# Designs tried in a protein design run: peptides against a protein of PDB entry 6B9H. Part 2

Target 1, 151 residues: chain A of PDB entry 6B9H
Amino acid sequence: AELCESLLTWIQTFNVDAPCQTVEDLTNGVVMAQVLQKIDPAYFDENWLNRIKTEVGDNWRLKISNLKKILKGILDYNHEILGQQINDFTLPDVNLIGEHSDAAELGRMLQLILGCAVNCEQKQEYIQAIMMMEESVQHVVMTAIQELMSK

## One batch from the design tools (peptide; made by RFdiffusion4, then SolubleMPNN)

Design b1_p8_3_s4 (from b1_p8_3, 3 letters changed)
Fold by OpenDDE base, seed 2:
Parts: structure tokens; sequence; C-alpha cells
Structure b1_p8_3_s4 (fold): chain B 151 residues (1-151), chain A 8 residues (1-8)
């Protein structure tokens, strides 16, 4: 999906340690967890990150387990730290992400992470970085932000 | 947030 591909490009700007070149690279949640740690290392600290299983391989059950933890972390972060209400949002189906590498659902997951970035304490830095992105990617990211703000 | 508004 266009959303997923653009947000993958955005995710790559974080330069995390885990491979993050393809959609499938994101399906185990490890990249997402590392990105969240960069967004707010006080909240998504090492103890939190250590709950995310590495060396998942192709085990879709482990992928889903990781993704559930990440989604929970995002939801809790929005509630506890950002003061954002997202009950009007359709949450991503992490089963489809883990088992089928569903790009549309992955895009929705990455959009939630985008929401964390543009609402966190360092929001201005992330917004500035987005403003420096290639125009076509920037457009999709901006649209995704607008969708988040409209809910 | 002025930065966010500028993005919109």
Amino acid sequence: as target 1 above (151 residues)
Amino acid sequence: NPGLLSLL
C-alpha cells in the first residue's frame, strides 16, 4: 500500500539496528519497537524493549505476539503520556500483519507510530524531519497525520 | 503546534 511504503521510508530515517528495508522486515515488530524507543526512550525503555522477542524468523505466532505488545505499548503511551484518545480509530489487525505481511494493516500500525512521533516531547524535531522528506512521500505522511488529527 | 500546522 502507498501508506505502508511511504511510512516504511519514514521509518528508515530512524536508522535502527534491525533490518528495515522491506515490508516483511517490519512484520516481526523489532524495528517498530526500536523506533518507539527512539521516540521516547524513557517510556519505551530497555525493560520494555526486552519484552520484544528477537530472532523471530518466520514464526508468525511470535510475530503476532510481538506486534500485540507493541500495539499495547502504543495505546498505553497515547493514554498515559500523550493524552490522546484513539478509540475512534480502527486499530490495525496484527494477526494479518504477522501471518500475511498485510501491507495495509502494517501501514495502519506505522501510522500509529507516526502519531506517537508527532505528538511526543520531541515532536518538533520529527515534524521538521518530515518536512525535509521527498515530496511524494511527504504528501502521504502529511495526509496520514491529518487523518490522525481529524479523529 | 506551529510546526504541525505548517505541515498541514
Scores: peptide ipSAE 0.039, ipTM 0.721, DockQ to the pose 0.258
Fold by OpenDDE base, seed 1:
Structure b1_p8_3_s4 (fold): chain B 151 residues (1-151), chain A 8 residues (1-8)
Amino acid sequence: as target 1 above (151 residues)
Amino acid sequence: NPGLLSLL
């Protein structure tokens, strides 16, 4: 999906330790967890990160377990820290991500992380970084932000 | 969030 591919490119700008070159690389949630820690290390601290299993391999059940924890973390962060109201009916289906590497649902997950970045303490810096991205990618990312803001 | 939109 176009959203997923553009947000994958955006995720790569965080330069996390975990492999993040392909859609498949993101399906175990490890990259996402490391990105969230960079966004707000006080909230997504080492204790939180340690709940995410790093040696998952192709085990889709373990992927889903990680993804559920990450989604919960995002939702809790939005409610507890960002004061954002999220519509539960638009949440990504983490089962499809973990079991089928569904790019559309992965894009929805990454969009939630994008929402965290553009609303966090360092939101200005993340917005500025997005404004320097390649035009076609920037367009998709900016559109994704606007969609979040319209809800 | 008009403030965020102003950054775009």
Scores: peptide ipSAE 0.035, ipTM 0.711, DockQ to the pose 0.236
Fold by OpenDDE base, seed 3:
Structure b1_p8_3_s4 (fold): chain B 151 residues (1-151), chain A 8 residues (1-8)
Amino acid sequence: as target 1 above (151 residues)
Amino acid sequence: NPGLLSLL
């Protein structure tokens, strides 16, 4: 999906330790967790990160377990820190991500992480970085932000 | 959020 591909490019700008070159690399949640820690290390601290299993391989059950923890972390962060209300009916299906590497649902998950970045304490720095991205990628990212702000 | 508004 176009959303997933553009947000993968955005995720790569964080230069996390975990492999993050393909859609498949994102399905175990390790990259997502490391990105969230960079966004707000006080909230997504080492204790939080340690709950995410790193040796997952192709085990879809372990992927889903990680993704559920990450989604909960995002929702809690929005409620407790950002003051944002997210509708549960529009949440990504982490089962489809973990079991099938569903790009559309993965894109929706990455969009929630984008929401964390553009609403966090360092939002201006992330916004500035987005404004310097390649035009085609920037367009998709901006559209995703617009959708978030309309809720 | 002037930067965010510029993206909208």
Scores: peptide ipSAE 0.039, ipTM 0.724, DockQ to the pose 0.257
Fold by OpenDDE base, seed 5:
Structure b1_p8_3_s4 (fold): chain B 151 residues (1-151), chain A 8 residues (1-8)
Amino acid sequence: as target 1 above (151 residues)
Amino acid sequence: NPGLLSLL
């Protein structure tokens, strides 16, 4: 999926500790959690991060468990911190991500994380960084941002 | 977010 691949490229700019080279690398949620911590370490603090299991392997049930926690964290962050209404936004199916590595649903999850970045305290810096990305990737990311803001 | 939109 174009969205997923472009957002994977965007995610890689965070230089998290967890492997983040492939779509499969993102399905356990560990990368996502580490990215969220970078976006807002006061909210997504160590206590929050410690709820995400790191030794998941191929256990899709554990992946889904992590992804559910991450999605909840994103939704709570949007409501409690960002003041963003995303109830009208199509939420990712974390079951499809965890069990089938569904790229389209993963793209939707990463788009929500993108929303956190472009609405957080450092929103301007994240937007500027996005504007420095390769043009084709930048276009997809910017379109994804516009979709978020249209809701 | 008007600020974000202005950056796009």
Scores: peptide ipSAE 0.034, ipTM 0.708, DockQ to the pose 0.261

Design b1_p8_4_s1 (from b1_p8_4 with E4D V5I)
Fold by OpenDDE base, seed 3:
Structure b1_p8_4_s1 (fold): chain B 151 residues (1-151), chain A 8 residues (1-8)
Amino acid sequence: as target 1 above (151 residues)
Amino acid sequence: SIEDILFS
């Protein structure tokens, strides 16, 4: 999916420790959790990150478990820290991500993480970095941001 | 619902 591929490129700019070269690399949630920690390490601290299982392999049940924890963290962050700036938004189906590596639903999950970045304390730095991305990727990312802000 | 996604 176009959204997923563009947001994968965006995710790669965070230079996290976990492998993040393919869509499959993102399905276990480890990259997502490490990105969220970079966005707000005070909220997504080591105690939070330690709840995400590593070395999941191809176990789709463990993937779904991680993804549910991450989704909960994102929703709680929006409510508690970001003042519910993202509400009434269509939520990703984490079962499809974990079981089938569904790129469309993965893109929707990454879009929620994008929402955290562009509304966090360092929002201006993230927005500026996005404005410098390759044009085709930038267009998709900016459209995704606008969709989030309209809800 | 959120509960359906997170707890089912």
Scores: peptide ipSAE 0.019, ipTM 0.628, DockQ to the pose 0.024
Fold by OpenDDE base, seed 5:
Structure b1_p8_4_s1 (fold): chain B 151 residues (1-151), chain A 8 residues (1-8)
Amino acid sequence: as target 1 above (151 residues)
Amino acid sequence: SIEDILFS
């Protein structure tokens, strides 16, 4: 999906330790967790990150377990820290992500992480970085932001 | 629902 591919490009700008070159690389949630820690290390601290299993391999059950924890973290972050600034949004199906590497559902998951970045303490820096991305990718990312912020 | 997603 176009959204997933563009947001994968965006995720790669975080330079996390975990492999993040393909859609499948994101399906175990490890990259997502490391990105969230960069967005807000006080909230997504080491204790939180340690709840995400890193030795997952191809085990789709473990992938889904990680993805559920990450989704929970994102939703809690929006409620507790961001004050629910993100508009009502369709939640991703983490089962389809973990078991089938579903790009459309992964795109929705990454869009929620995008929402965290553009509403966090360093929101202006993240927005500026997005504005410097390649035009076609930038367009998709900015459209995704607009969808999140629409009232 | 959120509950269904997180606890299924």
Scores: peptide ipSAE 0.020, ipTM 0.637, DockQ to the pose 0.024
Fold by OpenDDE base, seed 2:
Structure b1_p8_4_s1 (fold): chain B 151 residues (1-151), chain A 8 residues (1-8)
Amino acid sequence: as target 1 above (151 residues)
Amino acid sequence: SIEDILFS
């Protein structure tokens, strides 16, 4: 999916430790968790990160478990820290992500992480970085931001 | 619901 591929490119700019080259690399949630920690390490601290299982392999049940924790973290972050700036009408299906590597649903998940970045304390830095991205990627990312803000 | 997604 166009959204997923563009947001994957965006995610890669975080330079996390976990492999993040493919859609499948993101399905265990480890990259997402590490990205969230970079966005707000005070909230997504080491204790939070330790709840995300590493070395999941191909176990889709464990992937889903991680993804549920990450989604909860995102929602809680939006409520507790960001002032509920993202509504809960169109949440990603983490089952499809974990079990089927569904790119469209993964795109939705990454879009929520994008929402965290562009609404966090360091929002200006993330927005500026996005505006420096390659034009085609920037367009998709900015459109995704607009969709979030319009809800 | 969100609860169903997160806790099922």
Scores: peptide ipSAE 0.019, ipTM 0.630, DockQ to the pose 0.024
Fold by OpenDDE base, seed 1:
Structure b1_p8_4_s1 (fold): chain B 151 residues (1-151), chain A 8 residues (1-8)
Amino acid sequence: as target 1 above (151 residues)
Amino acid sequence: SIEDILFS
């Protein structure tokens, strides 16, 4: 999916420790958790990060477990910190991500993380960084932001 | 739903 591939490129700009070169690399949630910690380390602190299991391999059940925790964290962050109303936004199906590496659903997951970045304390810096991305990627990312803000 | 995820 175009959304997933563009947001993967965006995710790579965070330079997290976990491998993040492919869609498959993101399915265990470890990269996403590390990105969220960079976005707001006070909220997504070490205690939160430690709840995400590493070394899950190809175990799709463990992937789904991690992804559920991450999704909950994102939703809690939106409610508790960002004050965002997301009740009518389509949520990603983490089961499809964990079991089938579904790129479309992964794209929706990454879009939620994008929402955290463009609404966090350092939102202006993240927005400016996005505006400097390669044009085709920038277009998809900006469209994804617009969709978030319209809800 | 979001409620299900937040309060599960």
Scores: peptide ipSAE 0.020, ipTM 0.641, DockQ to the pose 0.027

Design b1_p8_4_s2 (from b1_p8_4 with E4D)
Fold by OpenDDE base, seed 3:
Structure b1_p8_4_s2 (fold): chain B 151 residues (1-151), chain A 8 residues (1-8)
Amino acid sequence: as target 1 above (151 residues)
Amino acid sequence: SIEDVLFS
């Protein structure tokens, strides 16, 4: 999916420790959790990150468990810290991500993380970095931001 | 709903 591919490129700019070269690399949630910690380490602290299981392998049940925790963290962050700036948005199906590596649903998950970045305390730095991305990727990312902010 | 996604 175009959204997932562009947001994977965006996620790679965070240079997290976990492998993040393919769509499948993101399905266990470890990369997503590490990215969220970079966005707001005071909220997504070590205690939060330690709830995400590493070394999941191909176990789709464990992937779904991690993804549910991450989705809850994102929703709580939007409510508690960002003032509910993302409301009535279609939620990703984490079952399809974990069990089938569904790129469309993964793209929607990454879009929620994008929403955290462009609304956090360091929002201007993240927005500026996006404005320097390759044009085709930038277009998809900016469209995704606009969709989030219109809800 | 959120509950359906997280707890089902």
Scores: peptide ipSAE 0.019, ipTM 0.635, DockQ to the pose 0.024
Fold by OpenDDE base, seed 2:
Structure b1_p8_4_s2 (fold): chain B 151 residues (1-151), chain A 8 residues (1-8)
Amino acid sequence: as target 1 above (151 residues)
Amino acid sequence: SIEDVLFS
């Protein structure tokens, strides 16, 4: 999945503590939670992050539990902080992510996180960073942004 | 729905 691979590359720019080299590395939600904390540490604070289990191993049920919490956090953030600036028509299937490492659905999840980054208080910094990415990756990321912002 | 995703 081109979207997932490009957004994985984007996620790697955050340099979070958790491993983030493969699609499977992202399926437990820990990387995503750490990225969200970097995007807005006042909202995704330590108390929020502590609700995400870090040692779930291959337990897909625990992965899904984490992913649901993350998705809720993203949706609440968009409503409470960002003023619902993204298109919430299509949601990722976190069950497919947790149980099957579905790259397409993971791509949609990462796209929502991308939406948080490009609409947050530090949006300009994230947009500028995206504009400096490799052209092929930048194209996919920018297209994903446009899809989220389309009205 | 969002509710189905989050609470099922």
Scores: peptide ipSAE 0.019, ipTM 0.638, DockQ to the pose 0.024
Fold by OpenDDE base, seed 5:
Structure b1_p8_4_s2 (fold): chain B 151 residues (1-151), chain A 8 residues (1-8)
Amino acid sequence: as target 1 above (151 residues)
Amino acid sequence: SIEDVLFS
């Protein structure tokens, strides 16, 4: 999916420790968790990160378990820290991500993380960095932001 | 919905 590929490119700008070159690399949630920690390390602290299992392999059940924790963390962050600026948004199906590497659902998951970045304390820096991305990727990312902020 | 997840 176009959204997933563009947001994968965006995710790669965080330079996390976990492999993040392919869509498959994102399906275990480890990259997502590390990105969220960079976005707000006070909220997504080491104790939170330690709840995400890093040695998952191809175990889709463990992937889904991680993804559920990450999704819950994102939603809690929006409620507790961001003041529910993102609401009434279609939630990604983490089962399809974990079991089938569904790119469309993964794109929706990454879009929620994008929402965290563009509403966090360092929102202006993240927005500015996005404005410097390659034009075709930037367009997709900015459209995704606009969709988030319209709800 | 997000609300459903937050209050589940």
Scores: peptide ipSAE 0.020, ipTM 0.637, DockQ to the pose 0.031
Fold by OpenDDE base, seed 1:
Structure b1_p8_4_s2 (fold): chain B 151 residues (1-151), chain A 8 residues (1-8)
Amino acid sequence: as target 1 above (151 residues)
Amino acid sequence: SIEDVLFS
């Protein structure tokens, strides 16, 4: 999906330790967790990160478990830190991500992480970085931001 | 609901 592809490119700018080259690389949640830690290390601290299982391999049940923890973290961050309400009708289906590597649902998950970045303490820096991205990618990312902020 | 997604 176009959203997933563009947000994957955005995720890659974080230069996390975990492999993050393909859609499948993101399905175990490890990259997402590391990105969230970079966004707000005080909230997504080492204790939080340690709850995400590494060495998941192709075990889709473990992927889903990690993804649920990450989604919970995002939702809690929005409520506790960002003061934002999230419409549950737009939540990603983590089962489809974990079991089928569903790119559309993964894109929705990454969009939630994008929401964290553009509303966190360093929001201005993240927004400025996005505005310097390649034009086609920037367009998709900015559209995704607009969708988030309009709700 | 959110609870259904996270705790199912």
Scores: peptide ipSAE 0.019, ipTM 0.635, DockQ to the pose 0.024

Design b1_p8_4_s3 (from b1_p8_4 with V5I)
Fold by OpenDDE base, seed 1:
Structure b1_p8_4_s3 (fold): chain B 151 residues (1-151), chain A 8 residues (1-8)
Amino acid sequence: as target 1 above (151 residues)
Amino acid sequence: SIEEILFS
């Protein structure tokens, strides 16, 4: 999916430790968790990160378990820290991500993380970084932001 | 719902 591919490119700018070159690399949630920690390390602290299992392999059940924890973290962050700025947004189906590497649903998950970045304390820095991305990727990312902020 | 996704 176009959204997923562009947001994968965006995710890669975080330079996390976990492999993040392919869609499948994101399906276990480890990259997402590390990105969230970079976005707000006070909230997504080491104790939170330690709840995400790293040695998942191809076990889709463990992937889904991680993804559910991450989604919960995002939703809690939006409620507790961001003041519910992203309200009633369509939630990704983490089952499809974990079991089938569904790119469309993965894109929706990454869009939620994008929402965290553009509303966090360092939102201006993230926005500026996005504005410097390659034009075609930037267009998709900015459109995704607009969609988030309109809901 | 959120509950269905997270706790199913």
Scores: peptide ipSAE 0.019, ipTM 0.617, DockQ to the pose 0.024
Fold by OpenDDE base, seed 5:
Structure b1_p8_4_s3 (fold): chain B 151 residues (1-151), chain A 8 residues (1-8)
Amino acid sequence: as target 1 above (151 residues)
Amino acid sequence: SIEEILFS
């Protein structure tokens, strides 16, 4: 999916330790967790990160377990820190991500992380960085932001 | 629902 590929490019700008070159690299949630820690290390602290299993291999059940924890973290962050309800937003199906590497659902998950970035304390810096991205990627990312902010 | 997604 175009959204997933563009947001993968965006995710790569965080330069996390975990491999993040392919869509499948994101399906275990480890990259996502590390990105969230960069966005807000006080909230997504080491104790939170340690709940995410790092050596899941191809075990789709463990992937889904990680993804559920990450999704919960995102939702809690929006409620507790950002003061924003996202119930009107279509939530990703983490089962499809973990079991089938579904790009469309992964795109939805990454869009939620994008929402965290553009609403966090360093929101202006993240927005500015996005404005420097390659035009076609920037367009998709900015459209995704607009969709988030319209709800 | 969120509950369904997280606890299914």
Scores: peptide ipSAE 0.020, ipTM 0.626, DockQ to the pose 0.024
Fold by OpenDDE base, seed 2:
Structure b1_p8_4_s3 (fold): chain B 151 residues (1-151), chain A 8 residues (1-8)
Amino acid sequence: as target 1 above (151 residues)
Amino acid sequence: SIEEILFS
């Protein structure tokens, strides 16, 4: 999916320790958790990150477990820190991500992380970085941001 | 619901 691929490119700019080259690399949630920690290390601290199991392999049940924790973290962050309520009808289906590597649903998850970045304390840094991205990727990312803010 | 997603 175009959204997922563009946001994967965006995720890669964080240069996290975990492999993040493919859609499948993101399905265990480890990359996403590391990205969130970079976005706000005070909130997504080591104690939070330690709840995310590493070396999950192909165990889709463990993937889903991680993804649920990450989604909860995102939702809590939006509520507690960013002051934004997320509509449950637009939430990603983490089951489809973990079990089927569904790119569309993964795109939705990455979009939520994008929302965290462009609304966090260092939002200007992330916005400026997005403005420097390749045009086609930038367009998709900006559209995704607009969708988030229209809710 | 969010609750169903997170606690299922």
Scores: peptide ipSAE 0.019, ipTM 0.621, DockQ to the pose 0.024
Fold by OpenDDE base, seed 3:
Structure b1_p8_4_s3 (fold): chain B 151 residues (1-151), chain A 8 residues (1-8)
Amino acid sequence: as target 1 above (151 residues)
Amino acid sequence: SIEEILFS
């Protein structure tokens, strides 16, 4: 999906340690967790990150378990830190991500992470970086931000 | 719902 591919490109700018070249690389949640730690290391600290299993392989049950923890972390972060700046939004189906590498649902998951970045303490730096991205990718990312803020 | 996603 276009949203997923554009947000994958955006995720790659974080230069995390975990492999992040393909959609399937993101389905275990490890990249997502490392990105969230970069966004706010005080909240998504080492103790939080250690709850995410890194040796998952192709086990879709373990993938879903990680993704549920990450989704909960994002929702809690929005409530506790961001002051519910992201309101009642359509949540991704993490089962479809873990079992089938569903790109559309993965895109929605990455969109929530995007919401964290553009509302965190360093939001201006993330917004500036997005404004420098390739035009076609930038358009998709900006549209995704607007959708989040309009809910 | 949130409960359906996180606790199903």
Scores: peptide ipSAE 0.019, ipTM 0.621, DockQ to the pose 0.024

Design b1_p8_4_s4 (from b1_p8_4 with E3A E4D)
Fold by OpenDDE base, seed 1:
Structure b1_p8_4_s4 (fold): chain B 151 residues (1-151), chain A 8 residues (1-8)
Amino acid sequence: as target 1 above (151 residues)
Amino acid sequence: SIADVLFS
């Protein structure tokens, strides 16, 4: 999926410790959790991050467990910190991500993380970084932002 | 939807 591939490229700009080169690398949620911690380390603190299992392997049940925690964290963050600044949006199916590495659903998950970045305390810095990305990737990312903010 | 979850 184009959305997933472009957002994977965006995720790579965070330079997290976990491997983040492929779609499958993201399916265990570890990269996502580390990215969220960079976005807001006060909210997604070490205690929160420690709830995400790091040695998951190919265990789809553990992947889904991590992904559910991450999704809940994103939703709670939007409610408690961001004041629900993103428009109504369909939830990604974390089961499809964990069991099948579904790129479309993964893209939807990454889009939610994008929403956190462009609404957080450092929103301007993240937006500016996106504006410097390669044009084709930038276009997809900016379109994804517009979808989140659309009235 | 996200709204449904957040407002529940």
Scores: peptide ipSAE 0.017, ipTM 0.601, DockQ to the pose 0.036
Fold by OpenDDE base, seed 3:
Structure b1_p8_4_s4 (fold): chain B 151 residues (1-151), chain A 8 residues (1-8)
Amino acid sequence: as target 1 above (151 residues)
Amino acid sequence: SIADVLFS
């Protein structure tokens, strides 16, 4: 999926510790959790991050468990910190991500993380960085932002 | 929706 591939490229700019080269690398949620910690380390602190299981391997049940925690964290962040600046949105199916590595649903998950970045305290820095990305990737990312803010 | 998840 175009959305997933472009947002994977965006995720890679965070230089997290976990492997983040493929769609499969993102399905256990570890990369996503580390990215969220970089976005707002005061909210997504070490205590929060420690709830995400590492060394998941190919266990789809553990993947789904992690992804549910991450999705809950994103939703809570939007409610408690961002003041619902992101409008009601179609939620990703974390079961499809964990069990089938569904790229379309993963793209929707990454889009929610994008929403956190472009509405956080350092939103302007993230927006500026996006404007410097390769044109085709930038287009997809900017369209995804517009969708989050306009629905 | 997000609201449905948060308030369910």
Scores: peptide ipSAE 0.018, ipTM 0.613, DockQ to the pose 0.032
Fold by OpenDDE base, seed 2:
Structure b1_p8_4_s4 (fold): chain B 151 residues (1-151), chain A 8 residues (1-8)
Amino acid sequence: as target 1 above (151 residues)
Amino acid sequence: SIADVLFS
């Protein structure tokens, strides 16, 4: 999906340790967790990160377990830190992500992470970085931001 | 929705 591919490109700008070249690379949640730690290391600290299993392989059950923890972390972050700046929004289906590498649902998951970045303490830095991305990718990412803030 | 999860 266009959203997923653009957000994958955005995710790659974080330069995390975990492989993040393909959609499937993101399905175990490890990249997502590392990105969240970069967004707010005080909240997504090492103790939180250690709850995410790194040696998942192709085990879709373990992928889903990680993804559920990450989604919960994102939601808690929005509530506890960001003050619920986003309104009602469709949740990604982490089962489809973990079991089928569903790009559309992964895109929605990454969009939630995008929401964390553009509402966190360093929001302006992330926004400025997005504004300097390749035009076609930038457009999709910024549209995704607009969707988060308008709903 | 996100709100449904947060307010549960």
Scores: peptide ipSAE 0.017, ipTM 0.601, DockQ to the pose 0.035
Fold by OpenDDE base, seed 5:
Structure b1_p8_4_s4 (fold): chain B 151 residues (1-151), chain A 8 residues (1-8)
Amino acid sequence: as target 1 above (151 residues)
Amino acid sequence: SIADVLFS
């Protein structure tokens, strides 16, 4: 999906330690967790990160377990820190991500992380970085932000 | 919260 591909490119700008070259690389949630820690290390601290299992391999059950923890973290962050209400009709299906590497649902998950970045303490810096992205990718990312704002 | 509904 175009959204997933563009947001993968955006995720790569964080330069996290975990491999993040393909859609499959994101399905275990490790990259997502490391990105969230960069966005707000006080909230997504080491204790939180330690709850995410590394060395998952192809175990889709472990992937789903990680993804559920990450989704909960995002929702709690929006409620507790950002003061935002998340509508349930747009929530990603983490089962489809973990078991089938569903790109559309992965795109939904990455869009929630995008929402965290553009509303966090360093939101202006993240927005400016997005404005420097390649034109076609920037267009998709900005459209995704606009969709978040309209909810 | 939605998180409570989904994960509690």
Scores: peptide ipSAE 0.020, ipTM 0.615, DockQ to the pose 0.026

